# Designs tried in a protein design run: peptides against a protein of PDB entry 4DOW. Part 25

Target 1, 157 residues: chain A of PDB entry 4DOW
Amino acid sequence: TFSWVGRPLPNRKQFQQMYREICMKINDGSEIHIKVGQFVLIQGEDNKKPYVAKLIELFQNGAEVPPKKCARVQWFVRFLEIPVSKRHLLGRSPPAQEIFWYDCSDWDNKINVETIIGPVQVVALAPEEVIPVDQKSEETLFVKLSWNKKDFAPLPP

## One batch from the design tools (peptide; aimed at target 1 Q43 Y51)

Design b2_p19_1_s4 (made by RFdiffusion4, then SolubleMPNN; from b2_p19_1, 10 letters changed)
Fold by OpenDDE base, seed 1:
Structure b2_p19_1_s4 (fold): chain B 157 residues (1-157), chain A 19 residues (1-19)
Amino acid sequence: as target 1 above (157 residues)
Amino acid sequence: SEELKKEIEKLEERFKKAL
């Protein structure tokens, strides 16, 4: 269950109410608050790792019937989501914790908030910085590069 | 839920078209 937190933010767009924060209630009754600017995991198909995205906007779309709780996101991609024929362009075998900034507009950035699994920590690193890999499973993901469907590039500012 | 399944399906379709 998802519920808006706080009052709607000023917005010029008709039929849209923007919010800063949303509350996610899970099975045990506990609540997780997710804010604009945070990173989230988004549900994919069975046997597929969840998608990773940064929340840009949270809004209710009043043009839909019934109104839908939505988010606009910046997509990230996992290495194994990149086409097999292009993976060699990285020139290295990335650790499982590495993700890539998706630098294209062809992937619609609107989602239904109900697809959100929960928050995740994403840390931007310089190319020379080593991704820490411990024996224990690290929940933190790391991004160094962008992917634009043609090549890998330095991370956007 | 059926609604969630539908949303995931839509997302997957968009993903397949993009990548």
Scores: peptide ipSAE 0.475, ipTM 0.906, DockQ to the pose 0.860
OpenDDE base, seeds 2, 3, 4, 5: peptide ipSAE 0.473, 0.466, 0.472, 0.473; ipTM 0.906, 0.904, 0.905, 0.906

Design b2_p19_2 (made by RFdiffusion4)
Pose (drawn by RFdiffusion4):
Parts: sequence; structure tokens; C-alpha cells
Structure b2_p19_2 (pose): chain A 157 residues (1-157), chain P 19 residues (1-19)
Amino acid sequence: as target 1 above (157 residues)
Amino acid sequence: SEKDEELEKGLEIRREKLE
């Protein structure tokens, strides 16, 4: 379950209250803070890996009744979310930890916070950097490129 | 959209898992 932490950010959009941070309680019993700018795993279909997204906004949406806690995200896509016909354009076999900045506006970016599984560490690497492959049997995901429905390209600014 | 349907299914699944 989720709760807001502290006061809302200075108002921007009508009928919405924005927050920098959201508190998530687990059945391990503890509390975890997830902030705008951090990344989350988002529950998709039961037979697939979670979506990955960067939190760009956290908000209480008064336009829904009853009101809901929501997030706007920048999507990432997994390699399997890229059309099979386009995968060769990468020119290599990406590891499972590698993900792609999704640079397209066609998919909506608003989610209910209840779809959040939890935070995930996502790291930007230069194209020539190698993914560890180091230990921790890492839960970290790495991003080198964006995908725009046409081609792989550099990470935006 | 298809993405929204997927996210709705994901919400249902996430609520079931939390139960």
C-alpha cells in the first residue's frame, strides 16, 4: 500500500497534487521511499517481465473518482518489446539486463501507483562500456540506447 | 489502447498478488 510523503509540490496542473516522493509498504513490513527520477518495475501481464519506467511525476489525480495515486513515466522497453523484424538493427545480442529508452509518444505514460512492484536501479552506460556481468547477481538494469520504433539511437539529453 | 489494456490487466494481477 502507498502513502504520500509530506507536502505536495507547488501546484502545476488543476485537479492534481504533485509529490516528489511516495512511500511504499511491503509485507516484509518495511517502508520504502520511491522518488521522482527513480525507476520502477511495473506489473505487466503475468507471463512477462515487468515493464521498466523512470518516474517523471507522482500525483494525486482529482479527475478520477474516487481519487487515485498516479505516476507519469518515461518508458523503457525490453528487447522483446521491440518488433522481431527490427531487432537485427541493434547489430548485437543484448543481455537481459540491458533495456532501451523508449523515445516515442504513442504509448500513454500515466500509470496507477498500485501497478508498481517496486524500485529498480537503472544505469546509463556509454555505448562502449560493458555490462557487468559483475557479481551481486545484479538486479541492476543498464541502458545504452533509445529505441524510436524505427532505429536504435543515442540516449536523449 | 493495447498498452492501456495491458496495464489494466497488470493492475488486476498486482492486486491479486498483494492479497

Design b2_p19_2_s1 (made by RFdiffusion4, then SolubleMPNN; from b2_p19_2, 9 letters changed)
Fold by OpenDDE base, seed 5:
Parts: C-alpha cells; sequence; structure tokens
Structure b2_p19_2_s1 (fold): chain B 157 residues (1-157), chain A 19 residues (1-19)
C-alpha cells in the first residue's frame, strides 16, 4: 500500500498533484518513507534483477481513471547491462559496485510507484576517487560516469 | 557478481516483507 505523505506541492501541471514523500506500507505493518531525490530499486521483468533509479518527481496522475500514484526517475545501468561490444569503451574493469548514469531518453522514465521495491544507497564519486571495498560499503552502489549508448562520459553535475 | 548480490538481497528482503 502506497500513500502520500504531507500536502501536495504547489504546481501548475494540469491533472497532476506533486508530492515530496510517499509512504510504502508493508504487510508486517512497518512503513518505509521514500522522498524525492532518493535512490530506489525498481522491479524488473520476469524475476530479472531490479533496476536502479533516482526519484525525480512523485505525483498523482489525475488524467488516469482511477488516478495513479506515479514517479519520474533517472535510470542507472549496471556494467553487465551494457552491450558486450561496447564495454571496452570504459577502458577499465569496473568494480562490482559501480553503476552508470543512463544518459538517454529512449527509456520511459515514468513509473508506477507500485514497482518500487525499496530504497538503495548510491554515492556519486569523482573519477579519481576510489570505490571502497569494505564491510561498511558492501551494500552501497557508486556512480562516476554516464552511459549514453555510444560512450562513457563524466557524470553530469 | 557482487552487484547482483546487492540487488538480490534487496529483492529478497522486499519479498519477505511483502509476504
Amino acid sequence: as target 1 above (157 residues)
Amino acid sequence: SEIDKILEIGLENAKKKRE
């Protein structure tokens, strides 16, 4: 179950009510609050590994009947999701924890909030920074570069 | 891979919580 937290944010978008935070209630009664700007795991197709995304907007789409709770996201990709023929363009073997900012618009960035699995920790690093490999960072993903289906590039500011 | 493990853990945890 998903429910909005707080009052709708002021906006002029027709048929949309924007929010800063959403509450995901789990069957055990616990609640997970997710805010715009946080990183989340999105359900993959047919038991595939989850996608990684950053929440850009949370909004109720009143144009749909019934209204749908939606989100706009920035997608990230894993190295192994990049075509084999293009992987050499990275020029290095990336650590397992590295993901890439997907710098393309060919993917639908609108999702149903029901596809959100939960939060995940993603840390942006400068190119010269080393990805830590220790117990504390074991479940943390790191991003340094973007991928635009043609080449890797510095991470967008 | 290790990243797959991270994602798998997240998925499994979510499934358990929703069961």
Scores: peptide ipSAE 0.055, ipTM 0.696, DockQ to the pose 0.098
OpenDDE base, seeds 1, 2, 3, 4: peptide ipSAE 0.045, 0.045, 0.049, 0.049; ipTM 0.699, 0.699, 0.696, 0.701

Design b2_p19_2_s2 (made by RFdiffusion4, then SolubleMPNN; from b2_p19_2, 8 letters changed)
Fold by OpenDDE base, seed 3:
Structure b2_p19_2_s2 (fold): chain B 157 residues (1-157), chain A 19 residues (1-19)
Amino acid sequence: as target 1 above (157 residues)
Amino acid sequence: SEFDEILKKGLENAKKKRE
């Protein structure tokens, strides 16, 4: 289950209440708090692998009946999600931990918070920085570049 | 896959932090 943490933020949008933080309750009764700006795993369809996303907005959509707890996200893509015919454009074989900023608007960036599986660690790196492969960073994902369905580019600011 | 294992490990570690 999901519940809002704190009071709604000042907002000019009709029928939307914005929040800074949401609480996710897991099976054993423990709670995980997730804030705007953090990264999460989003449930895929069927047997599809989870998606990686950055939370940019948390809001309750009052225009729906009943109201829905929603989020706006910035999507990331895995290398293997990029078409085979275009992977060569990277010019290198990326490590498994590397993901890419999805710089397209064709994907709906609004989700239901119920699709959130949990938090994940994502770290932005400069192009010249080497992705660490040590044991301490095994659970961390890294992003250097964006992907816009045409080519790779430096990470947006 | 290797990527899946990374995500799994990260998720498990996140759950252990429990608030």
Scores: peptide ipSAE 0.350, ipTM 0.855, DockQ to the pose 0.053
OpenDDE base, seeds 1, 2, 4, 5: peptide ipSAE 0.348, 0.324, 0.345, 0.070; ipTM 0.855, 0.847, 0.849, 0.625

Design b2_p19_2_s3 (made by RFdiffusion4, then SolubleMPNN; from b2_p19_2, 9 letters changed)
Fold by OpenDDE base, seed 2:
Structure b2_p19_2_s3 (fold): chain B 157 residues (1-157), chain A 19 residues (1-19)
Amino acid sequence: as target 1 above (157 residues)
Amino acid sequence: SEFDKILEIGLENAKKKAE
């Protein structure tokens, strides 16, 4: 179950009411608050591994009947989501914790909030920075590069 | 899976912050 937290933000977008925070109620009755700017895991298709995304906007879509709670996201991709034929372009074997900024517009960035599994920690690193692989950082994902379906590149600003 | 573990840890941490 998802519910909005706080009052709607000032907005002129027709049929859209924007929010900065949403509450996710899980099965045990506990609540998790997720805010714009945070990272989340999104349900994968056909029991696939979940997607990683950064929340850009949270909004109620009043154009739908009934209204839907939605989000706009910036997608990230895991190394294993990159086609096998292109993985060599990275020039290295990345750790399992590394993800890549998806720099393409072909993937719809609108989701239903019901597909959100939960929050996840993502940290941006410079290319020369070492991705820590220890017990303390096992729950954290790291991003150094972008992927545009053709090649890897430095992170966008 | 490895991501399931990450999620479980993350969810647990989120619960702690909410308390």
Scores: peptide ipSAE 0.199, ipTM 0.785, DockQ to the pose 0.047
OpenDDE base, seeds 1, 3, 4, 5: peptide ipSAE 0.133, 0.142, 0.036, 0.155; ipTM 0.750, 0.774, 0.650, 0.764; seed 4 fails the geometry check

Design b2_p19_2_s4 (made by RFdiffusion4, then SolubleMPNN; from b2_p19_2, 8 letters changed)
Fold by OpenDDE base, seed 5:
Structure b2_p19_2_s4 (fold): chain B 157 residues (1-157), chain A 19 residues (1-19)
Amino acid sequence: as target 1 above (157 residues)
Amino acid sequence: SEFDEILKKGLENAKKKAE
């Protein structure tokens, strides 16, 4: 179950009410609060793997009947989601914790909040920075580069 | 996969913090 936290934010978008935070109630009755700017795992329609995304907007879409709780996201891709024929372009074997900023517009960046599995920690690093290998970072994902279906590139400013 | 295990651990930790 998902519910909005706080009052709607001022905006000029027709049929949309924007929010800063949403509450996800899990089976045991506990609650997880997720805010704009945080990273989440999204359940794909294929049900084979979750997708990593950054929350850009949280909004209720009043144009739909009934209104839907939605989010706009920035997608990230796993190395193994990149076509085999293109992986060599990275020039290295990335650690399992590395993900890539998806720099394409072919994916719909609007999701239903009910597809959110939960939060995930993502940290941006400079290309020269080493991904830490310690107990505190075991569950942390790291991003250094973008992927645009053609090549890898530095993260956008 | 190793990646999936990382995600699972992260989710479990998040749930523990919520308790």
Scores: peptide ipSAE 0.484, ipTM 0.890, DockQ to the pose 0.054
OpenDDE base, seeds 1, 2, 3, 4: peptide ipSAE 0.483, 0.484, 0.483, 0.481; ipTM 0.890, 0.890, 0.890, 0.889; seed 1 fails the geometry check

Design b2_p19_3 (made by RFdiffusion4)
Pose (drawn by RFdiffusion4):
Structure b2_p19_3 (pose): chain A 157 residues (1-157), chain P 19 residues (1-19)
Amino acid sequence: as target 1 above (157 residues)
Amino acid sequence: SPNPAEVAAKVLAERKAEE
């Protein structure tokens, strides 16, 4: 379950209250803070890996009734979310930890916070950097490139 | 490809209906 932490950010959009942070309680019993700018795993279909997204806004949406806690995200896509016909354009076999900045506006970016599984560490690497492949049997995901429905390209600014 | 936000919302609604 989720609760807001502290006061809302200075108001921007009508009928919405924005927050920098959200508190998530687990059945391990503890509390975890997820902030705007951090990354989350978002529950998708049961037979697939979670979607990955960067939190770009956290908000209480008064336009829904009853009101809901929501997030706007920047999507990332997994390699399997890229059309099979386009995968060769990468020119290599990406590891499972590598993900892609999704640079397209066609998919809506608003989610209910209840779809959040939890935070995930996502790291930007230069194209020539290798993915560890180091230990921790890492839960970290790495991003080198964006995908725009057409081609792989550099990470935006 | 399916919209992830719609897919997540559908999965959340299905799970709440089961409860």

Design b2_p19_3_s1 (made by RFdiffusion4, then SolubleMPNN; from b2_p19_3, 6 letters changed)
Fold by OpenDDE base, seed 1:
Structure b2_p19_3_s1 (fold): chain B 157 residues (1-157), chain A 19 residues (1-19)
Amino acid sequence: as target 1 above (157 residues)
Amino acid sequence: MPNPAEVAEKVLEEKKKKE
């Protein structure tokens, strides 16, 4: 179950109410609060490899009946989501914790909040920085590069 | 590459049908 936290933000869009935070209530009754700017795991076909995204906006779409709780996101991709024929362009074998900023507009960036599994920590690193692979960083993902379906590149500023 | 938003929505719908 998902519910809005706080008052809606001022918005000029007639049928969209913007929010800063959403509350996710899980089956055991516990609650997790997720805010704009945080990173989340999104439901995929493989439960072990969910999608990764950064929350850009949280909004209720009043144009739909019934109104739908939505989020606008910046997508990240896992290495194995990149086509096999292009993986060699990285020039290295990335650790499992590395993800890539998806720098294309072909994907829909609007999601149903009900597809959110939970929050996740994502840390941006410079290319020369070492990705720690230990138990302490097991729950942390790292991003060094972007992927634009053609090549890898430094992260956007 | 599949659109993650569409995949996620599809999986969600399938889960709801099983409830």
Scores: peptide ipSAE 0.682, ipTM 0.942, DockQ to the pose 0.855
OpenDDE base, seeds 2, 3, 4, 5: peptide ipSAE 0.681, 0.681, 0.681, 0.679; ipTM 0.942, 0.942, 0.942, 0.942

Design b2_p19_3_s2 (made by RFdiffusion4, then SolubleMPNN; from b2_p19_3, 7 letters changed)
Fold by OpenDDE base, seed 3:
Structure b2_p19_3_s2 (fold): chain B 157 residues (1-157), chain A 19 residues (1-19)
Amino acid sequence: as target 1 above (157 residues)
Amino acid sequence: MPNPAEVSKKVLEEKKKKE
């Protein structure tokens, strides 16, 4: 169950009510608050490897009947989501915790908040920084590069 | 590469059908 937290933010979009925070109630009754700017795991076909995205906007889509709670996101991709034929372009074998900034516009960036599994920690690193692989960072993801379907590139500023 | 938005939507709908 998802519910908005706080009052709608000012916006210029006719059929949208924007919010900064949403509450996700899970099965045990506990609540998780997720804010714009945080990273989330999005439901995929593989429950062990869900999609990763950064929340850009949280909004209720009033154009839908009934209105739908939505999010606009910046996608990230896991290495194994990249076509096999192009993985060699990375020039190294990335750790499982590494993800890549998806730098293309071909993917729809609007999602239903019900597809959100939960929050996740994503840390941006410089190329020279080592990705921690210890147990405490097991659930932390790291990003160094972008992927634009053609090549890897430095992370956007 | 599959579109995450589309895939997630599909999976969600399938889950709802099983509930």
Scores: peptide ipSAE 0.647, ipTM 0.936, DockQ to the pose 0.844
OpenDDE base, seeds 1, 2, 4, 5: peptide ipSAE 0.647, 0.646, 0.645, 0.647; ipTM 0.935, 0.935, 0.935, 0.936

Design b2_p19_3_s3 (made by RFdiffusion4, then SolubleMPNN; from b2_p19_3, 7 letters changed)
Fold by OpenDDE base, seed 3:
Structure b2_p19_3_s3 (fold): chain B 157 residues (1-157), chain A 19 residues (1-19)
Amino acid sequence: as target 1 above (157 residues)
Amino acid sequence: MPNPAEVAKKVLEEKEAKK
């Protein structure tokens, strides 16, 4: 169950109410608050690792019937989501915790908040920084590069 | 590469149909 937290933010978009924060109520009754700017795991196919995204906007789309709670996201990709034929372009075997900023516009960036599994920690690193793989960082993801379907590149500003 | 938004939507709909 998802519910908005706080008052709608001012915006110029008709039929859209924007919010800063959303509350997830999970099965055990506990609540998780997720804010714009945080990273989330998005539902993928069963038995696969979930997608990773950064929340850019949270909004209720009143243009839809019925209205839907939605989010706009910046996608990240896991290495194994990159086509096999292009993986060699990285020039190294990345750790499982590494993800890449998806720098393309071909993917829809609007999601239903109900596809959100939960929050996840994503840390941006400089190329020279080592990705830690210790137990404390087991569930932390790291990003050094972007992927634009053609090549890897330094992270966008 | 599949569109994550579409995949997620599909999976969600499938789950909702089972409930």
Scores: peptide ipSAE 0.629, ipTM 0.928, DockQ to the pose 0.936
OpenDDE base, seeds 1, 2, 4, 5: peptide ipSAE 0.628, 0.627, 0.629, 0.629; ipTM 0.928, 0.928, 0.928, 0.928

Design b2_p19_3_s4 (made by RFdiffusion4, then SolubleMPNN; from b2_p19_3, 10 letters changed)
Fold by OpenDDE base, seed 5:
Formats: sequence, structure tokens, C-alpha cells
Structure b2_p19_3_s4 (fold): chain B 157 residues (1-157), chain A 19 residues (1-19)
Amino acid sequence: as target 1 above (157 residues)
Amino acid sequence: MPNPAKVAEEQLKKKKELE
């Protein structure tokens, strides 16, 4: 179950109410609050790891019947989501916790909030910085580069 | 590469059908 937290933010978009925070209530009754700017895991295919995305906007689309709770996201990709034929372009074998900023516009960036599994920590690193691999950082993902379906590139500033 | 938004939505639909 998902519910908006707080009052709608001022905006001029017709049929849309924007919010800064949403509450996710899970089966055990506990609640997880997710805010714009945070990173989340999005439901993927069976036997595949969840997608990773950054929340850009949270909004209710009043043009839909019934109104739909949505999010605008920036996608990230896991190394194994990149086509096998192009993985060599990285020039190295990345750790499992490395993800890449998806620098294309061919994917839909609007999602149903009900596809959100939960929050995840994503840390941006400079190319020369070492990704820590220990039990404390096991749940943390790291991003150094972008992927535009053609090649890898340094993260935009 | 599949469109994550579409994949996620499809998975959601499957989940709701089972509930």
C-alpha cells in the first residue's frame, strides 16, 4: 500500500499533484518513507535483480481513472543488463555493486509507485576511487560512469 | 535491453492477478 505524505507541492501541471514523499506500507505493517531524490529498487523480471532508479518526481496523475500514483525516475543499469556484446567496452570486470547512469531517452521514465520494492543506497564515485567491498557496504551500490548504449563515459557533473 | 518501466508494470499486473 502506498500513500502520499504531506500536502501537494505547488505546481502548474494540469491533472497532476506533486509530492515530496510517499509512504510504503509493507506486509508486516511497517512503513517505509521514500522521498524525491532517493534511490529505489524497481521490480524486474523473475530471476533477475531489481532495476535501480533515482526518484525525480512523485506525482498523482489525475488524468487516469482511477488516479495513479506515479514517479518520474532516472534509470541506472547493472552491468549484466548491458548487452553481452558491449560489456567489453568497459575494459574491466566491475564489482557486482557497480551500476551505471543510463544516458538515453528511449526508456519510459514514468513508473507506477507500486513497482517500487524499496529504497537503496547509491554513491557516486570518481573513476579513481575504489569501490569498497565489505559487509558494511554490501547493500550499497556505486556509480562511476554513464552508459548510452554505445559506450561508457564519465559521469556528468 | 527491455524497457524497465514496461517490465515493471507487467510484473505488477501479474502480481495483482495472483492476489
Scores: peptide ipSAE 0.714, ipTM 0.948, DockQ to the pose 0.920
OpenDDE base, seeds 1, 2, 3, 4: peptide ipSAE 0.699, 0.694, 0.714, 0.714; ipTM 0.945, 0.944, 0.948, 0.948

Design b2_p19_4 (made by RFdiffusion4)
Pose (drawn by RFdiffusion4):
Structure b2_p19_4 (pose): chain A 157 residues (1-157), chain P 19 residues (1-19)
Amino acid sequence: as target 1 above (157 residues)
Amino acid sequence: TVEEAAEAHAKRMEEVNAA
C-alpha cells in the first residue's frame, strides 16, 4: 500500500496534487521511499517481465473518482518489446539486463501507483561500456540506447 | 511488441482501477 510523503509540490495542473516522493509498504513490513527520477518495475501481464519506467511525476489525480495515486513515466522497453523484424538493427545480442529508452509518444505514460512492483536501479552506460556481468547477481538494469519504433539511437539529453 | 504491451498495460490499468 502507498502513502504520500509530506507536502505536495507547488501546484502545476488543476485537479492534481504533485509529490516528489511516495512511500511504499511491503509485507516484509518495511517502508520504502520511491522518488521522482527513480525507476520502477511495473506489473505487466503475468507471463512477462515487468515493464520498466522512470518516474517523471507522482500525483494525486482528482479527475478520477474516487481519487487515485498516479505516476507519469518515461517508458523503457525490453528487447522482446521491440518488433522481431527490427531487432537485427541493433547489430548485437543484448543481455537480459539491458533495456532501451523508449523515445516515442504513442503509448500513454500515466500509470496507477498500485501497478508498481517496486524500485529498480537503472544505469546509463556509454555505448562502449560493457555490462557487468559483475556479481551481486545484479538486479541492476543498464541502458545504452533509445528505441524510436524505427531505429536504435543515442540516449536523449 | 510495444503496441501489444500498451494494450496489455491498459487492461491491467482497468483491473487495478476497478479494484

Design b2_p19_4_s1 (made by RFdiffusion4, then SolubleMPNN; from b2_p19_4, 11 letters changed)
Fold by OpenDDE base, seed 1:
Structure b2_p19_4_s1 (fold): chain B 157 residues (1-157), chain A 19 residues (1-19)
Amino acid sequence: as target 1 above (157 residues)
Amino acid sequence: TVEEAQEEMEKIQKKVDEE
């Protein structure tokens, strides 16, 4: 179950009510709060790893009947999600913890909050920085580059 | 590991979906 936390933010968008935080309640009574700006795991397809995204907006879509709890996200891609024919453009074999900023508009950036699995830690690194392989970083994902379906590039500002 | 963390998150999702 998902519920809004706090008061709705001032918004000029028709049929949309924006929020800063959402609460995900688990059946056993546990609660997880997720805020705009945090990174989350999104439900993947069968037998596939969850997608990674940054929450940009949380909103209730009043244009739908019934209204739906939604989010706008910035997508990230895993190396294995990149076409095999293009992977060589990276010039290296990335560690499993590396993800890439998806710099394309062809993916729908609107999701249902019900697809959110939970929060995840993502850290941006400079290209020359080494991804740490210590126990403390085992649950952390790292991003150095963007992917625009044509090539890899430095992270956007 | 990252994989273990992702599996744990999936378990959480399953619990949420059961509500």
Scores: peptide ipSAE 0.028, ipTM 0.580, DockQ to the pose 0.066
OpenDDE base, seeds 2, 3, 4, 5: peptide ipSAE 0.028, 0.026, 0.023, 0.023; ipTM 0.577, 0.490, 0.546, 0.499; seed 3 fails the geometry check

Design b2_p19_4_s2 (made by RFdiffusion4, then SolubleMPNN; from b2_p19_4, 8 letters changed)
Fold by OpenDDE base, seed 2:
Structure b2_p19_4_s2 (fold): chain B 157 residues (1-157), chain A 19 residues (1-19)
Amino acid sequence: as target 1 above (157 residues)
Amino acid sequence: TVEEAQEEMKKIQEEVDAK
């Protein structure tokens, strides 16, 4: 179950109510709060790893009946999501914890909040910085570069 | 590990979906 936290933000978008935070409630009554700006795991296809995204907006789409709770996201891609024929362009073997900023507009950036699995920690690093391998960071993902379907590039600002 | 964390998140999702 998903529910909005707080009052809707002032906006002029017709049929949309924007929020800063959403609450995920699980069966045992526990709650997970997720805010705009945080990173989340999104349900993947069957037998595939979850997608990684940054929440840009949380909104209720009033144009639908019944209204749907939605989010706009910035997508990230895992190395294994990149076509095999282009992976060599990275010039190195990335650790499993590395993800890439998806710098393309061809993907729909609107999702249903029901596809959110939960929050995940993502840390941006400079190219020269080493990805930590300590146990405390084992659950953390790291981003150094962007991917635009053609090549890898430095992270956008 | 990251994979273990993701598996845990999947379990949470299953619980959420059950509601």
Scores: peptide ipSAE 0.025, ipTM 0.548, DockQ to the pose 0.067
OpenDDE base, seeds 1, 3, 4, 5: peptide ipSAE 0.024, 0.021, 0.022, 0.018; ipTM 0.558, 0.477, 0.556, 0.487

Design b2_p19_4_s3 (made by RFdiffusion4, then SolubleMPNN; from b2_p19_4, 10 letters changed)
Fold by OpenDDE base, seed 1:
Structure b2_p19_4_s3 (fold): chain B 157 residues (1-157), chain A 19 residues (1-19)
Amino acid sequence: as target 1 above (157 residues)
Amino acid sequence: TVEEAQKEMKKIQEKVDAE
């Protein structure tokens, strides 16, 4: 279950109430708080790894009946999500922990919060920095480049 | 910790995948 934390933020959108934080209660009864600006794992297809996204906005969509708890996100892509025919453009074999900033608008960036699995740590690195692959960093994802469906590019500012 | 939370999230995903 998901519930809003704190008071709604002031906004000019008629049918949307914005929030900074949401609480998710998981199966064991524990609670996890997720804030705008944090990274999350989003439920993917069966037998596939979850999607990775940065939370840009948390809002209740009052235009729907009943109102829906939603989020706007910045998507990231895993290397294996990139078409096979274009993977060679990277020029290297990335570690499993590397993800890419998705620099396209063709994906819907609005999600239902119910699809959020939980938080994940994402660290931005310079191209020359080595991605640490140790037991302590196994749960951390790293981003160096963007992907725009045509080529890889330096990270957006 | 964040690490513990992420491990738990993976377990949740595994359960979803098993359904």
Scores: peptide ipSAE 0.032, ipTM 0.630, DockQ to the pose 0.047
OpenDDE base, seeds 2, 3, 4, 5: peptide ipSAE 0.029, 0.029, 0.029, 0.030; ipTM 0.620, 0.619, 0.621, 0.626

Design b2_p19_4_s4 (made by RFdiffusion4, then SolubleMPNN; from b2_p19_4, 9 letters changed)
Fold by OpenDDE base, seed 1:
Structure b2_p19_4_s4 (fold): chain B 157 residues (1-157), chain A 19 residues (1-19)
Amino acid sequence: as target 1 above (157 residues)
Amino acid sequence: TIDEAAEEMKKIQEEVDAK
């Protein structure tokens, strides 16, 4: 189950109440708090690997009946999600921990919070920085570049 | 490898689901 943490933020969106933090209660009774700006894993389709996203907004959508707890996200894409015909544009074989900033608007960036699996660590690196591959960084993902369905580019500021 | 990282992410999902 998911519940809002704290008071709603002031905004002019008539049908949206915005929040900074949400609490995810797990079956064993433990709680995980997730805040705007953090990175999360999003449930994929059947037999699909989780998606990676950055939380941009947490909001309750009052236009729906009943109201829905939602999030707006910035998507990231895995190398294997990039079309085979375009992968050569990277010019290298990326390490397993590398993801790419998805710089396109064709993906719906609104999600139901129920699809959130949990938090994940994502670190932005300069192109020349080495991605660590040791056991200590096994659960950390790294991003150097963006992907806009046409080419790779430096990360957006 | 990319597959190994993806499997790790899947494992994290399973751990969360198991709680």
Scores: peptide ipSAE 0.027, ipTM 0.544, DockQ to the pose 0.061
OpenDDE base, seeds 2, 3, 4, 5: peptide ipSAE 0.027, 0.021, 0.022, 0.022; ipTM 0.509, 0.534, 0.517, 0.531; seed 4 fails the geometry check

Design b2_p19_5 (made by RFdiffusion4)
Pose (drawn by RFdiffusion4):
Structure b2_p19_5 (pose): chain A 157 residues (1-157), chain P 19 residues (1-19)
Amino acid sequence: as target 1 above (157 residues)
Amino acid sequence: SELPNPATVAEEELEKRQE
């Protein structure tokens, strides 16, 4: 379950209250803070890996009744979310830990915070950097490229 | 064919869990 932390950010959008941070309680019993700018795993279909997204906004949406806690995200896509016909354009076999900045506006970016599984560490690498492949049997995901429905390209600014 | 919108998929899965 989720609760807001502290006061809302200075008001921007009508009927919405924005927050820098959200508190998530687990059945391990502890509390975890997830902040705007951090990444989350978002529950998708049961037979697939979670979606990965960067939190760009956290908000209480008064336009829904009853009101809900929501997030706007920048999507990433997994390699399997890229059309099979386009996968060769990468020119290599990406590891499972590599993900792609999704640079397209066609998919909506609003989610209910209850779809959040939890935070995930996502790291930007230069194209020539190698993914560890280190130890921790890492839960970290790495991003080198964006995908725009057409081609792989550099990470935006 | 294109994939569905992830935000829609995630919300449909949330509704299924709530049911």

